# Peptides against a protein of PDB entry 3PBP, part 5

Target 1, 203 residues: chain A of PDB entry 3PBP
Amino acid sequence: LNEKDLNLILNKSLVMYESLDSTTDVIVKRNVIKQLQFVSKLHENWNSRFGKVDIQKEYRLAKVQGPFTINPFPGELYDYTATNIATILIDNGQNEIVCVSFDDGSLILLFKDLEMSMSWDVDNYVYNNSLVLIERVKLQREIKSLITLPEQLGKLYVISDNIIQQVNFMSWASTLSKCINESDLNPLAGLKFESKLEDIATI
Target 2, 203 residues: chain A of PDB entry 3PBP as posed
Amino acid sequence: LNEKDLNLILNKSLVMYESLDSTTDVIVKRNVIKQLQFVSKLHENWNSRFGKVDIQKEYRLAKVQGPFTINPFPGELYDYTATNIATILIDNGQNEIVCVSFDDGSLILLFKDLEMSMSWDVDNYVYNNSLVLIERVKLQREIKSLITLPEQLGKLYVISDNIIQQVNFMSWASTLSKSINESDLNPLAGLKFESKLEDIATI

## One batch from the design tools (peptide; made by RFdiffusion4, then SolubleMPNN; aimed at target 1 D113 L188; its pose is not in this set)

Design b2_p25_5_s3
Fold by OpenDDE base, seed 1:
Structure b2_p25_5_s3 (fold): chain B 203 residues (1-203), chain A 25 residues (1-25)
Amino acid sequence: as target 1 above (203 residues)
Amino acid sequence: SKIKEILETKKQIGEFLVKKALAEQ
């Protein structure tokens, strides 16, 4: 975490706060407000050059917001268990793809279409962890690990028992990144969301 | 703001992708 990252989080939190209206659920309002307060305090402490961020006791109970929702969830995967998760950068900014593996040997590539937040109440969940299905890749093998390299945009390395495979989705992710950054969805029309699979090494 | 635009764009992309995925089923 650096100052730039903190500023980004602060700005996102501000936008979330500004989106609150009279129709917003009370729990959502509470969590967004608490998050904004926390991030604002972190920002203040960061700027004061105090080496340690003093976290107020009330924020010690903060949790990562969940559960995740996947839309649409592939019906074929209802009987299978998620085994690994990875986040893959698709540009040098903030845009990323989430990948989840399943014990049937499937990978799903997911888009975060909504801003995620933290839960600040122990007994309350805000369902703001939306993930949208982009592509399902069937590897038909036991997936042991998912690896990403920061310098390799839009590439996921899948480790199974005896092989390392690369999933390369820059064919569509470059367009997706452009759409996000330019606020223009037109290039998505006719875009094929098909990743390239390549065997890298036998192990 | 740029952040607001990004968030709105992401939301719209999500809607697009959901519709696409459902149409392909």
Scores: peptide ipSAE 0.650, ipTM 0.945, DockQ to the pose 0.935
OpenDDE base, seeds 2, 3, 4, 5: peptide ipSAE 0.644, 0.642, 0.644, 0.641; ipTM 0.942, 0.942, 0.941, 0.941

Design b2_p25_5_s4
Fold by OpenDDE base, seed 1:
Structure b2_p25_5_s4 (fold): chain B 203 residues (1-203), chain A 25 residues (1-25)
Amino acid sequence: as target 1 above (203 residues)
Amino acid sequence: SSIKKKLETKKQIGKFLVERQLAKL
């Protein structure tokens, strides 16, 4: 984590706080406020060359919020188990796609339409982990691992027993990135969300 | 763009993508 990343998290936390209204669930409000307080404290102490950020005991009990919800979840995958997860950058502006593999040999490409938060209550989960289905790619192979290279935007490497395959989704991800960055959805009209699959190497 | 605007855009994109998937069914 660098100062830039911390500032981004702080700003996101502020926006989340500002989104709270009278209709917002009390648990959601509590968690957002606690997260903002924590991040603000980290930000204040960032330049302290020598200070261990004294994390109050209550913050040590904070956990990553989960589980993620996938919408719509492909009905065909209900009987299958997720095997790998990867995050793929699609631009230099921190826009990303999430990929999950399943034991049927499927890949699902997912969009994070909401910001993730931590749960600050031990007994209560706030569900703000929305993932939206973009595309399902069927490889019909046992997927051993997913690899991403930071310098290769919109590319996912899939390792199976005998082959390395590349999934390239820049055909649509470039447009998606533009839509996010420009706050314009018009370019999505008629866009095909079809990734290219290529064999890279035999193992 | 402001972070707020970006977050709203992402939410709208999410809605668009969901509707697109449902239309394929």
Scores: peptide ipSAE 0.639, ipTM 0.940, DockQ to the pose 0.862
OpenDDE base, seeds 2, 3, 4, 5: peptide ipSAE 0.634, 0.639, 0.639, 0.631; ipTM 0.937, 0.939, 0.939, 0.937

Design b2_p25_6_s1
Fold by OpenDDE base, seed 5:
Structure b2_p25_6_s1 (fold): chain B 203 residues (1-203), chain A 25 residues (1-25)
Amino acid sequence: as target 1 above (203 residues)
Amino acid sequence: MEEVRKKLETKKKVGKFLIERAKAK
């Protein structure tokens, strides 16, 4: 983390806090507040140059991963199990796509339309990790692993038993990135969300 | 703050757009 990144996290946390209203679940409110407190403290400690950030016991219980809600969830995948997950950067502004593989050989490309909140003190806390379905890619192979390269934007490498395939979604991700960064959704109209699949190597 | 807010709001709108697109299929 650097100061710029920390400021961004703080700002995001503040926005999340400000989004809380009377309809928000009490546990969600508490969790968001705790996250804001943590980030604020982190920011304070960073500015003070103490070298070490004191993390209270309750914050050490924070979980990075949690339940995700995929909307819509493909009905065909209800009977299958997720096998791998990867995050792919689509620009240098921290916009990213989430990819999940399933044991039927499917890949789903997902958009994070909401900021995620950490789970802090409740093991069974279900917070809103919203993911929106963009595209389903059917490989019809057993997927062993998903690999991303930070320097290769919008590219996912899928490793199967005997082949490495590249999924390239920059055809639509570049537009998506632009829409987000410029706060203009107009370019999304008529955009086809179809990724390119290419065989890279046989192994 | 405002820039970040705007970006987050845009992401929400993008999400809604994508959901509606999926329903139309």
Scores: peptide ipSAE 0.635, ipTM 0.937, DockQ to the pose 0.862
OpenDDE base, seeds 1, 2, 3, 4: peptide ipSAE 0.598, 0.633, 0.630, 0.628; ipTM 0.943, 0.934, 0.938, 0.937

Design b2_p25_6_s2
Fold by OpenDDE base, seed 2:
Structure b2_p25_6_s2 (fold): chain B 203 residues (1-203), chain A 25 residues (1-25)
Amino acid sequence: as target 1 above (203 residues)
Amino acid sequence: MEKVKEQLETKKKVGEFLVKRMKSL
């Protein structure tokens, strides 16, 4: 976390807070408020000369949000189990793709269309965990692990029994990143969401 | 604030686009 990242998180938390209305669930309201308080305190402490953020004990109970909701969920994957998850950066900002592998050897590439929030004092809090299906890549292999390299944007390494494969989705992710950063969706029209699969090494 | 709000709205619209696309395949 750098100052820029913290400012971004703070601004996101503020936007989430401002989105609260009379129709918002009480649990959601509470959670968003607590998150904003936490992030605000982090920001305050970051600006303080002492580089140690004393995280109040109260915020140590914050959990990463629970399981993701995929929409649409591929019907053909209902009978299969998710095996691995990875997050891949697509730009030098905060835009990322989520990848989930399944025991059928499929990869799904997912977009976070909503800002996720931490869970605060509520077990199994689920809010804004929406993931949107972009692409399904069928490897037809047992996927042992997913590896990402921070310096390699839009690249996922898939480790199977005897092969390391690279999934490269920068063909579409560069355009997606641009659309988000420029707030212009026009370049998405006619975009092909087809990743490149390449064998890079045998194990 | 405004830029972040705009980006979040853009992400939402991107999501809607992608969902629509997937349902049309």
Scores: peptide ipSAE 0.624, ipTM 0.936, DockQ to the pose 0.887
OpenDDE base, seeds 1, 3, 4, 5: peptide ipSAE 0.596, 0.619, 0.615, 0.624; ipTM 0.941, 0.936, 0.931, 0.935

Design b2_p25_6_s3
Fold by OpenDDE base, seed 4:
Structure b2_p25_6_s3 (fold): chain B 203 residues (1-203), chain A 25 residues (1-25)
Amino acid sequence: as target 1 above (203 residues)
Amino acid sequence: MEKVKKQLETKKQIGKFLVERQLAK
């Protein structure tokens, strides 16, 4: 991640913010606002000379609020708390992956197998909260924020205390997208759901 | 409408596939 990339992220976040209207879901609004706040802070604290960003602990993109069902739920995570949630586009359509972080430093990548109202407010009744487990990625660090870039399909940026990491799952998400769009499951045969983790910048 | 219906069904089937995959591990 360089200054140019950060500027792009900021611009995209601004565009997303500006696109908010009265018809936008409250959770979406909140997430976009939080994303913008975080990215703005990143931009303010970006040191291009050292590739470092001073990230305050208070900045989190979106906290998981409300009940959701993960199938199957990893037994190892029963004692841990979900900390962040992000939605990552995997194509130029509407197909997306949901990512949830936990306080043990785990990320889970989830598939929405049923139509779900993305209402995560505690006070909101969720009629359908079905999420299917695709992959668990263990980072073993405190995850402060999850950032997505609309122009970067199948990529998630994970912000922790000392590092920004990219999770890239296009290796399998491209196939998944194809399956959905073509209504054909055949390409899933033998597919490995293994994301690539890459260090982007140190903090 | 037919396309959307097919996609919804496909998503449901993908979900089942993924669940089965996890349970087989």
Scores: peptide ipSAE 0.662, ipTM 0.947, DockQ to the pose 0.341
OpenDDE base, seeds 1, 2, 3, 5: peptide ipSAE 0.659, 0.660, 0.657, 0.660; ipTM 0.948, 0.945, 0.947, 0.947

Design b2_p25_8_s3
Fold by OpenDDE base, seed 4:
Structure b2_p25_8_s3 (fold): chain B 203 residues (1-203), chain A 25 residues (1-25)
Amino acid sequence: as target 1 above (203 residues)
Amino acid sequence: SVEEVKKKLETKKKVGEFLVKRALS
């Protein structure tokens, strides 16, 4: 974590806080406020020797939010179980795609359209847990693991029993990244969300 | 800036809406 990242987290937390209104659920309000308080404290103490221990304690008490909701969930996958999850960066601005594998050999590529907060207040906190379906890739293999390399944007490595395959979605992710960064959705029109699958190595 | 982050998050939301619409079409 560097100062830039911290600032981003702080700004995101501020935006979440500012989005709160009278109609917002009390639990959500409390959670967002606690996150903002934590991040603010972290920011204030970034260069201080003191307070880090308390910050660490608070951080340890925070939990990753779950579960997430996939919209729409592919009907064909209702009878299958998710096996792996990975996050793939598509640019240097922290735009990312979430990938979930299933025991039928399918990969779903998902877009995080809402910013999720940590859970600070209650167990099983659920808010802004949206993941939007972009693409389903059918590998028809037992997927053992998903590997990402930070230096390789928009690439996912899928490890099966006897093969390593690369899923490259930069064909559309570059456009998606541009749309997000420039706040212009026009380039999405007519965009094909089709990833390239390539065999990399036989294991 | 906060404004830039806000704009980005709003854009992401719109992207999501677009993608949902696409997926349901």
Scores: peptide ipSAE 0.604, ipTM 0.950, DockQ to the pose 0.904
OpenDDE base, seeds 1, 2, 3, 5: peptide ipSAE 0.603, 0.599, 0.600, 0.600; ipTM 0.950, 0.950, 0.950, 0.950

## One batch from the design tools (peptide; made by RFdiffusion4, then SolubleMPNN; aimed at target 1 N95 I180; its pose is not in this set)

Design b2_p26_5_s4
Fold by OpenDDE base, seed 4:
Structure b2_p26_5_s4 (fold): chain B 203 residues (1-203), chain A 26 residues (1-26)
Amino acid sequence: as target 1 above (203 residues)
Amino acid sequence: SIKSQLETKKQIGKFLTEKMTKKLEA
């Protein structure tokens, strides 16, 4: 995610929230509210780190697309605050994984199943969950920063108080990349979405 | 094609959603 993407997510979440009424399904309502809360927290952290995001007031909503949420979202994380966000390339193309850290020490790895531009395309109505949960990694420590290296595909470096850890996605991300690039879902069958966690250095 | 990739991403999303939902409920 970049600033633009975050802004788009926030705007969409706001629009969805504003569209809620008495006829809205309870589950949808709940999801929208939770998403908005999450994104707001993320946005707050983003602003503190990168400056103010210019929030666009109006976004096109051609049809009711449903909640713009991380799906599914672990219930436990609703009580926690997103602290960091990173985007990790998984191939030499444009396929990427989004990672969000929380103040409980959790990482969530997310898949962008929908392009942001498509979410607002009036000609392409899609139920909009632009971020899908792939994996939750519980580090149980305060995460200070997330670092990615462009030359290291599918790897995320997590900096905590006294340790740098590497999260390696390539066990599943290589397959995921292949599926996307070849437009073939067959390799997903039986795939285990478990990243490898390794201590790199003590600091 | 880009179109096919986009469709694939959507399908992957559905797949992951179902998988992770089950996992979280277990």
Scores: peptide ipSAE 0.631, ipTM 0.941, DockQ to the pose 0.531
OpenDDE base, seeds 1, 2, 3, 5: peptide ipSAE 0.627, 0.630, 0.626, 0.627; ipTM 0.940, 0.941, 0.940, 0.940

## One batch from the design tools (peptide; aimed at target 1 V132 L176 C179)

Design b2_p27_3 (made by RFdiffusion4)
Pose (drawn by RFdiffusion4):
Structure b2_p27_3 (pose): chain A 203 residues (1-203), chain P 27 residues (1-27)
Amino acid sequence: as target 2 above (203 residues)
Amino acid sequence: SEEEEEEEEEMQEIIKNAVKNKIEANE
């Protein structure tokens, strides 16, 4: 955990602690407070020279959160099954797109709009487990796998049956991160959220 | 065509709202 990232989760934790009011669900309030306490303890034991911190076994037992809401979910896909999931970096600030494959050779590019709180005990904990559909890409080919190269932002390799295609969504993803970082929604108006699809090779 | 345009407008609104939520969460 480098210094930049350590401070990022600390500040996110502080924003949520302040975001607490009385209508806030008791179980959520508990987790937010626990998250702040935990992130604070990490900050106290963080070894700056190695950029690392030890984590006791107690804090590593966590229960799953979900299911995430996928809004708006495409109606056709109720007849199909999800195949793969991939994570694609948009910028240098941990902003990402979640990609999911389906039986119909389709791809949904998702964005997480709500900040999750950490949770360890709570069963079936859902809260800000929210994803939003940005785009859907139908390749009409059997998608055998998804691959990413850390060196290339906003690009995803999709291995179909005899093709390796590259879905390139930096056309809109670059603007998306700018507005997230500049807190200005206006550039999103009019942007067509269409990814450049490109055949890389025959396999 | 009119229905496609309405869907595109709805999608734009949804994306803007989602980005707005992310911005608020970062503040």

Design b2_p27_6 (made by RFdiffusion4)
Pose (drawn by RFdiffusion4):
Structure b2_p27_6 (pose): chain A 203 residues (1-203), chain P 27 residues (1-27)
Amino acid sequence: as target 2 above (203 residues)
Amino acid sequence: SIREEVGTYLREKHEEEEEEEEEEEEE
């Protein structure tokens, strides 16, 4: 955990602690407070020279959160099954897109709009477990796998049956991160959220 | 949050696109 990232989760934790009011669900309030306490303890034991911190076994046992809401979910896909999931970096600030494969050779590019709180005990804990559909890409080929290279932002390699295609969504993803970082929604108006699809090779 | 607002904007854009497609099919 480098200094930049350590401070990022601390600040995110502080923003949520302040975001607490009385209507806030008791179980959620507990987790937010626990998250702040935990992130604070990490900050106290963080070794700056190694950029690392030890984590006791107690804090590693966490229960799953979900299911995530996928809004708006495409109606056709109810007849199909999800195959793979990939994560693609948009910028240098941990902003990412979640990619999911389906039986119909389709791809949904998702964005997480709500901040999640950390949770350890709560069963079936859902809260800000929210994903939003940005785009859907039909390759009409059997998608065998998804691959990413850390050196290339906003690009995803999709291995179909005899093709390696590259879905390139920096056309809109670059603007998306700018508005997130500049807190200005206007540049999104009129942007067509279409990714450049490109055949890389025959396999 | 700006990210929440981005999500809201995207959901509204999908709703508008679906309404336009329905109007075109009716025509």

Design b2_p27_6_s3 (made by RFdiffusion4, then SolubleMPNN; from b2_p27_6, 10 letters changed)
Fold by OpenDDE base, seed 4:
Structure b2_p27_6_s3 (fold): chain B 203 residues (1-203), chain A 27 residues (1-27)
Amino acid sequence: as target 1 above (203 residues)
Amino acid sequence: SIKQQIGDFLIQRHEEEEEKEEEEEEE
């Protein structure tokens, strides 16, 4: 499998994941409701690392439809299929990280190195075909859903069969945001791109 | 753009990390 074939598989997988819901408006409404339910449940259980959160509904967040090129693509993932995609805000200036999950239980965190006019219109989504690998996180779990909350910068929630985990990448994303906003690469020197994984709740 | 420069930086970092891993496997 060459990089092109891999990108095609990724694209097909993402399109298939996204095509399951018919109307953008219903998806947005559902996502808002789901986010509110999720936040409420998280808040109720936040004091307990072992709190039970009953997640009855599949959370589909940001549909990034389109062909993606990932550079470099981890060789170990060539035989695996992308299962979920999410976009996570890292600041109030609309800087974002893209996360893709795979059926081996891996997450890849990706940087959009091309400026895209993010159209929130799904139909006019200009696909950034250039994604640069930042970090691979091996969860070794079947990933059912990825959830992001707009009020929680640099945080991704991963839903597996029996657990909700938080991936927190603000340790490096704050520096990345600064670099973008100040147009200075110097703060990236020596920066470790290591996210923090925490168990939030059991399902 | 600064974003492109960041992208290039990240790619270069991966290349350097791979080279180090290869060197460590040869020792």
Scores: peptide ipSAE 0.584, ipTM 0.860, DockQ to the pose 0.419
OpenDDE base, seeds 1, 2, 3, 5: peptide ipSAE 0.550, 0.583, 0.553, 0.551; ipTM 0.867, 0.865, 0.866, 0.868

Design b2_p27_7_s3 (made by RFdiffusion4, then SolubleMPNN; its pose is not in this set)
Fold by OpenDDE base, seed 1:
Structure b2_p27_7_s3 (fold): chain B 203 residues (1-203), chain A 27 residues (1-27)
Amino acid sequence: as target 1 above (203 residues)
Amino acid sequence: SELEKIRLEAVGKKAKFNAKVKEELKK
C-alpha cells in the first residue's frame, strides 16, 4: 500500500459515506462510518509511527464480506460448485473482472457493479455484494487453478489436467473499461462479450 | 435482452461511483 492507494481508498470510503441517507439501514451506516474512520485514521498516521498499535488492532477486526450474489446466475450452474476464483485487472485504473470456475468446467466472468466495504464488528455483514454476469466460458475440463499476470491485462490462464489455456477478454474489456472511466455507456451497445480461448501449453 | 440491461445498469453504477471518486480526488 502506497500513498496513492491509500488516497484512493479514502476517497472511495468518503463517497460511500456521502451516499448514506435516511433510508440506509442502520447497520450499513455504522459499517460505512467505521470504514471511513479507520481509513481516515490510517491516512492521518501514514507517515507516523504513532498509533500503529491501534491501527493494527482495528485492522484485525475488519473482515471480508461474503457470500456474493451473482446476477443473473446461470441456471445450469445451480447444481455445481465453485472451485476457484481470480481477479483480473482490465486497466490501470483498478477496474477488474472477477472470474469464478465451477466443477462442471465452466468459467464465469463477473463484474463488480458496487463498491464494497469491509465488515466491521458485524457478523454476517452483507452489503453491495452483487456481481454481474458478463460471460460464461465452457471449458469442459477439471480446472485446477486460475493464474493471472499483473503485466497482462484482461488475460486469465486456466490450468487443467493436461493443458494451460489462456482466456483473453480484452476484446470487450477494453470497451468496458472505457465506458466506466469516461461515464459513457454508448460503446456498450452491440458489444459482444466473447472471450478468446487459446491453448498455451500442454502439461 | 435482460442480460444486456443488467450489464448496462451495472456499468452505469460503477461509472457513476468512479466519477464521484475522481471528483473527490481533485478536492
Scores: peptide ipSAE 0.485, ipTM 0.915, DockQ to the pose 0.877
OpenDDE base, seeds 2, 3, 4, 5: peptide ipSAE 0.427, 0.448, 0.479, 0.477; ipTM 0.878, 0.898, 0.915, 0.914

Design b2_p27_8_s3 (made by RFdiffusion4, then SolubleMPNN; its pose is not in this set)
Fold by OpenDDE base, seed 5:
Structure b2_p27_8_s3 (fold): chain B 203 residues (1-203), chain A 27 residues (1-27)
Amino acid sequence: as target 1 above (203 residues)
Amino acid sequence: MKEEIEKVKKQLETKKGIGDFLIKKNS
């Protein structure tokens, strides 16, 4: 974590805390409170005690690899198994797309529409595990690996047995980024969620 | 800090809105 990341986590934690009300599940309340307490403590001690902090080593960070639901789940994929998962940054504001591959050669691109919290004292804690379907890309290949490059926003490299392909979704991801950053949904109107697929290299 | 929190709040709301839009689009 750097200072910017910590501030973002703190702000998110504060927002989550403020969202707590009488209808919120007790476990959720406790978890959110503990998260806020921890992050606040880190923030308070940042300049005095902490340099580079890897929270993941100490506590479970909410990752997209945890339990999640996909909405809607493509019916065609019910009989197939997820093989790989990747997270791709779409801007410098830590907005990201989740990609899951399946053994039929499909990729699904997913949006995190809800903020997940860290797990603290409850095993298998799940809160706001929503992933929303953006696009399905059919590669018709056995997908061996998914690779992302931090310096390449909105790009996913798919490795199959004989080929490396690039999936570029900046055509629509840039608009999503704009929507989030400007808090405006209007740019979504008429947006096509069609990624570009390109062969990069043969293996 | 308060302004930053409000910004984050708006962003989270926007993300939820994007999600709702996508769900509707793909349903």
Scores: peptide ipSAE 0.658, ipTM 0.947, DockQ to the pose 0.947
OpenDDE base, seeds 1, 2, 3, 4: peptide ipSAE 0.656, 0.658, 0.623, 0.624; ipTM 0.948, 0.948, 0.950, 0.950

## One batch from the design tools (peptide; made by RFdiffusion4, then SolubleMPNN; aimed at target 1 I134 L176 C179 F193; its pose is not in this set)

Design b2_p28_4_s3
Fold by OpenDDE base, seed 3:
Structure b2_p28_4_s3 (fold): chain B 203 residues (1-203), chain A 28 residues (1-28)
Amino acid sequence: as target 1 above (203 residues)
Amino acid sequence: MPYNEAQDKTIKAKIGKFLVEKAKEKAK
């Protein structure tokens, strides 16, 4: 099961890479390439039974670019630094959730109530990004990388030192998607914003 | 439903407001 999941991630990453062309946005292209490099290295190390996955930090780091606000910002994270960022699709209409990891082992899931941009390139400037806090997940692990698959809605793969975990938030994201698409907030009433965490593989 | 950019902006803003208020209620 674990190997199968890794193979799936690798295959999907390869498909994403192959879909790139000259018209692809530079940020998207860069992100896909970095993801492929990471997953490929992970797969290689898995097969070779090397103890620790030796992946360069540059393959794992993602940064939020330009001015942005997180509302509310968790006070506990004030002294910590963001380490990774990922965007996860929640439907086929391009609605998405943003995830940011911190060096304390926390993940925050964020809603874009305004236009949002992200980049692996620290030199990019974006005018304004508004992010609203949905959920904080405390993993208490060193988060090395975040992986997403476009065909897997509402799923985020978190890579730490010895484990790959899946964060599944479709329990609430499906409702959120419906609210957006139907322009109806009523289904949000009473909704519990709690994601499911599952171990996928031990590495 | 056909894509409506203006509608999306409005509903997303409302959702954002809802989530912020919910977070405030929990802190309280």
Scores: peptide ipSAE 0.500, ipTM 0.824, DockQ to the pose 0.260
OpenDDE base, seeds 1, 2, 4, 5: peptide ipSAE 0.487, 0.484, 0.493, 0.497; ipTM 0.827, 0.822, 0.819, 0.818

Design b2_p28_5_s4
Fold by OpenDDE base, seed 1:
Structure b2_p28_5_s4 (fold): chain B 203 residues (1-203), chain A 28 residues (1-28)
Amino acid sequence: as target 1 above (203 residues)
Amino acid sequence: SKEKEIEEVKKKLETKKKVGDFFVKRHS
């Protein structure tokens, strides 16, 4: 985490706070406020040794939000279990794709369309836990692990028992990144969301 | 300015939501 990233998180938290209104659930309001307070404190004390210690303690009180909802969830995967999860950068900014593997050998590529916060003093907090399906890739292999390299945008390495495969989705992810950054969705029209699969190494 | 930064973030978040809607519609 660097200052730029922290500033972005702060700004996101501020936007979330500003989005609160009279119709917002009280639990959501409380959680968003706590998130903002924490991030603000973190930002204020970024270079403070004392502040870092306190922040660490407070952070331990926060929980990762879950579960996630996938829309649409592929019907064929209802009977299968998720095995791995990875986040892949698609640009040098903050745009990412979430990948989830299943025990049937499927890989789904997902987009976070909503900003998610940590859970603060609320058990089973669920808000903005949306993931949207982009693509399903059937590898027909037991997926043991997912590996990403930060210097390789839009690439995912899938490790199975006998092979390492690369999933490259930059064919569409570059356009997606541009659309997000420029706030223009027009280039998405007619785009094929088909990733390239390549064998990298045999194990 | 900080205000501009906030507006940019807001715009980006709104765009992401629209992107989500795009994908949902695509699968419908």
Scores: peptide ipSAE 0.593, ipTM 0.941, DockQ to the pose 0.845
OpenDDE base, seeds 2, 3, 4, 5: peptide ipSAE 0.592, 0.592, 0.592, 0.592; ipTM 0.940, 0.940, 0.940, 0.940

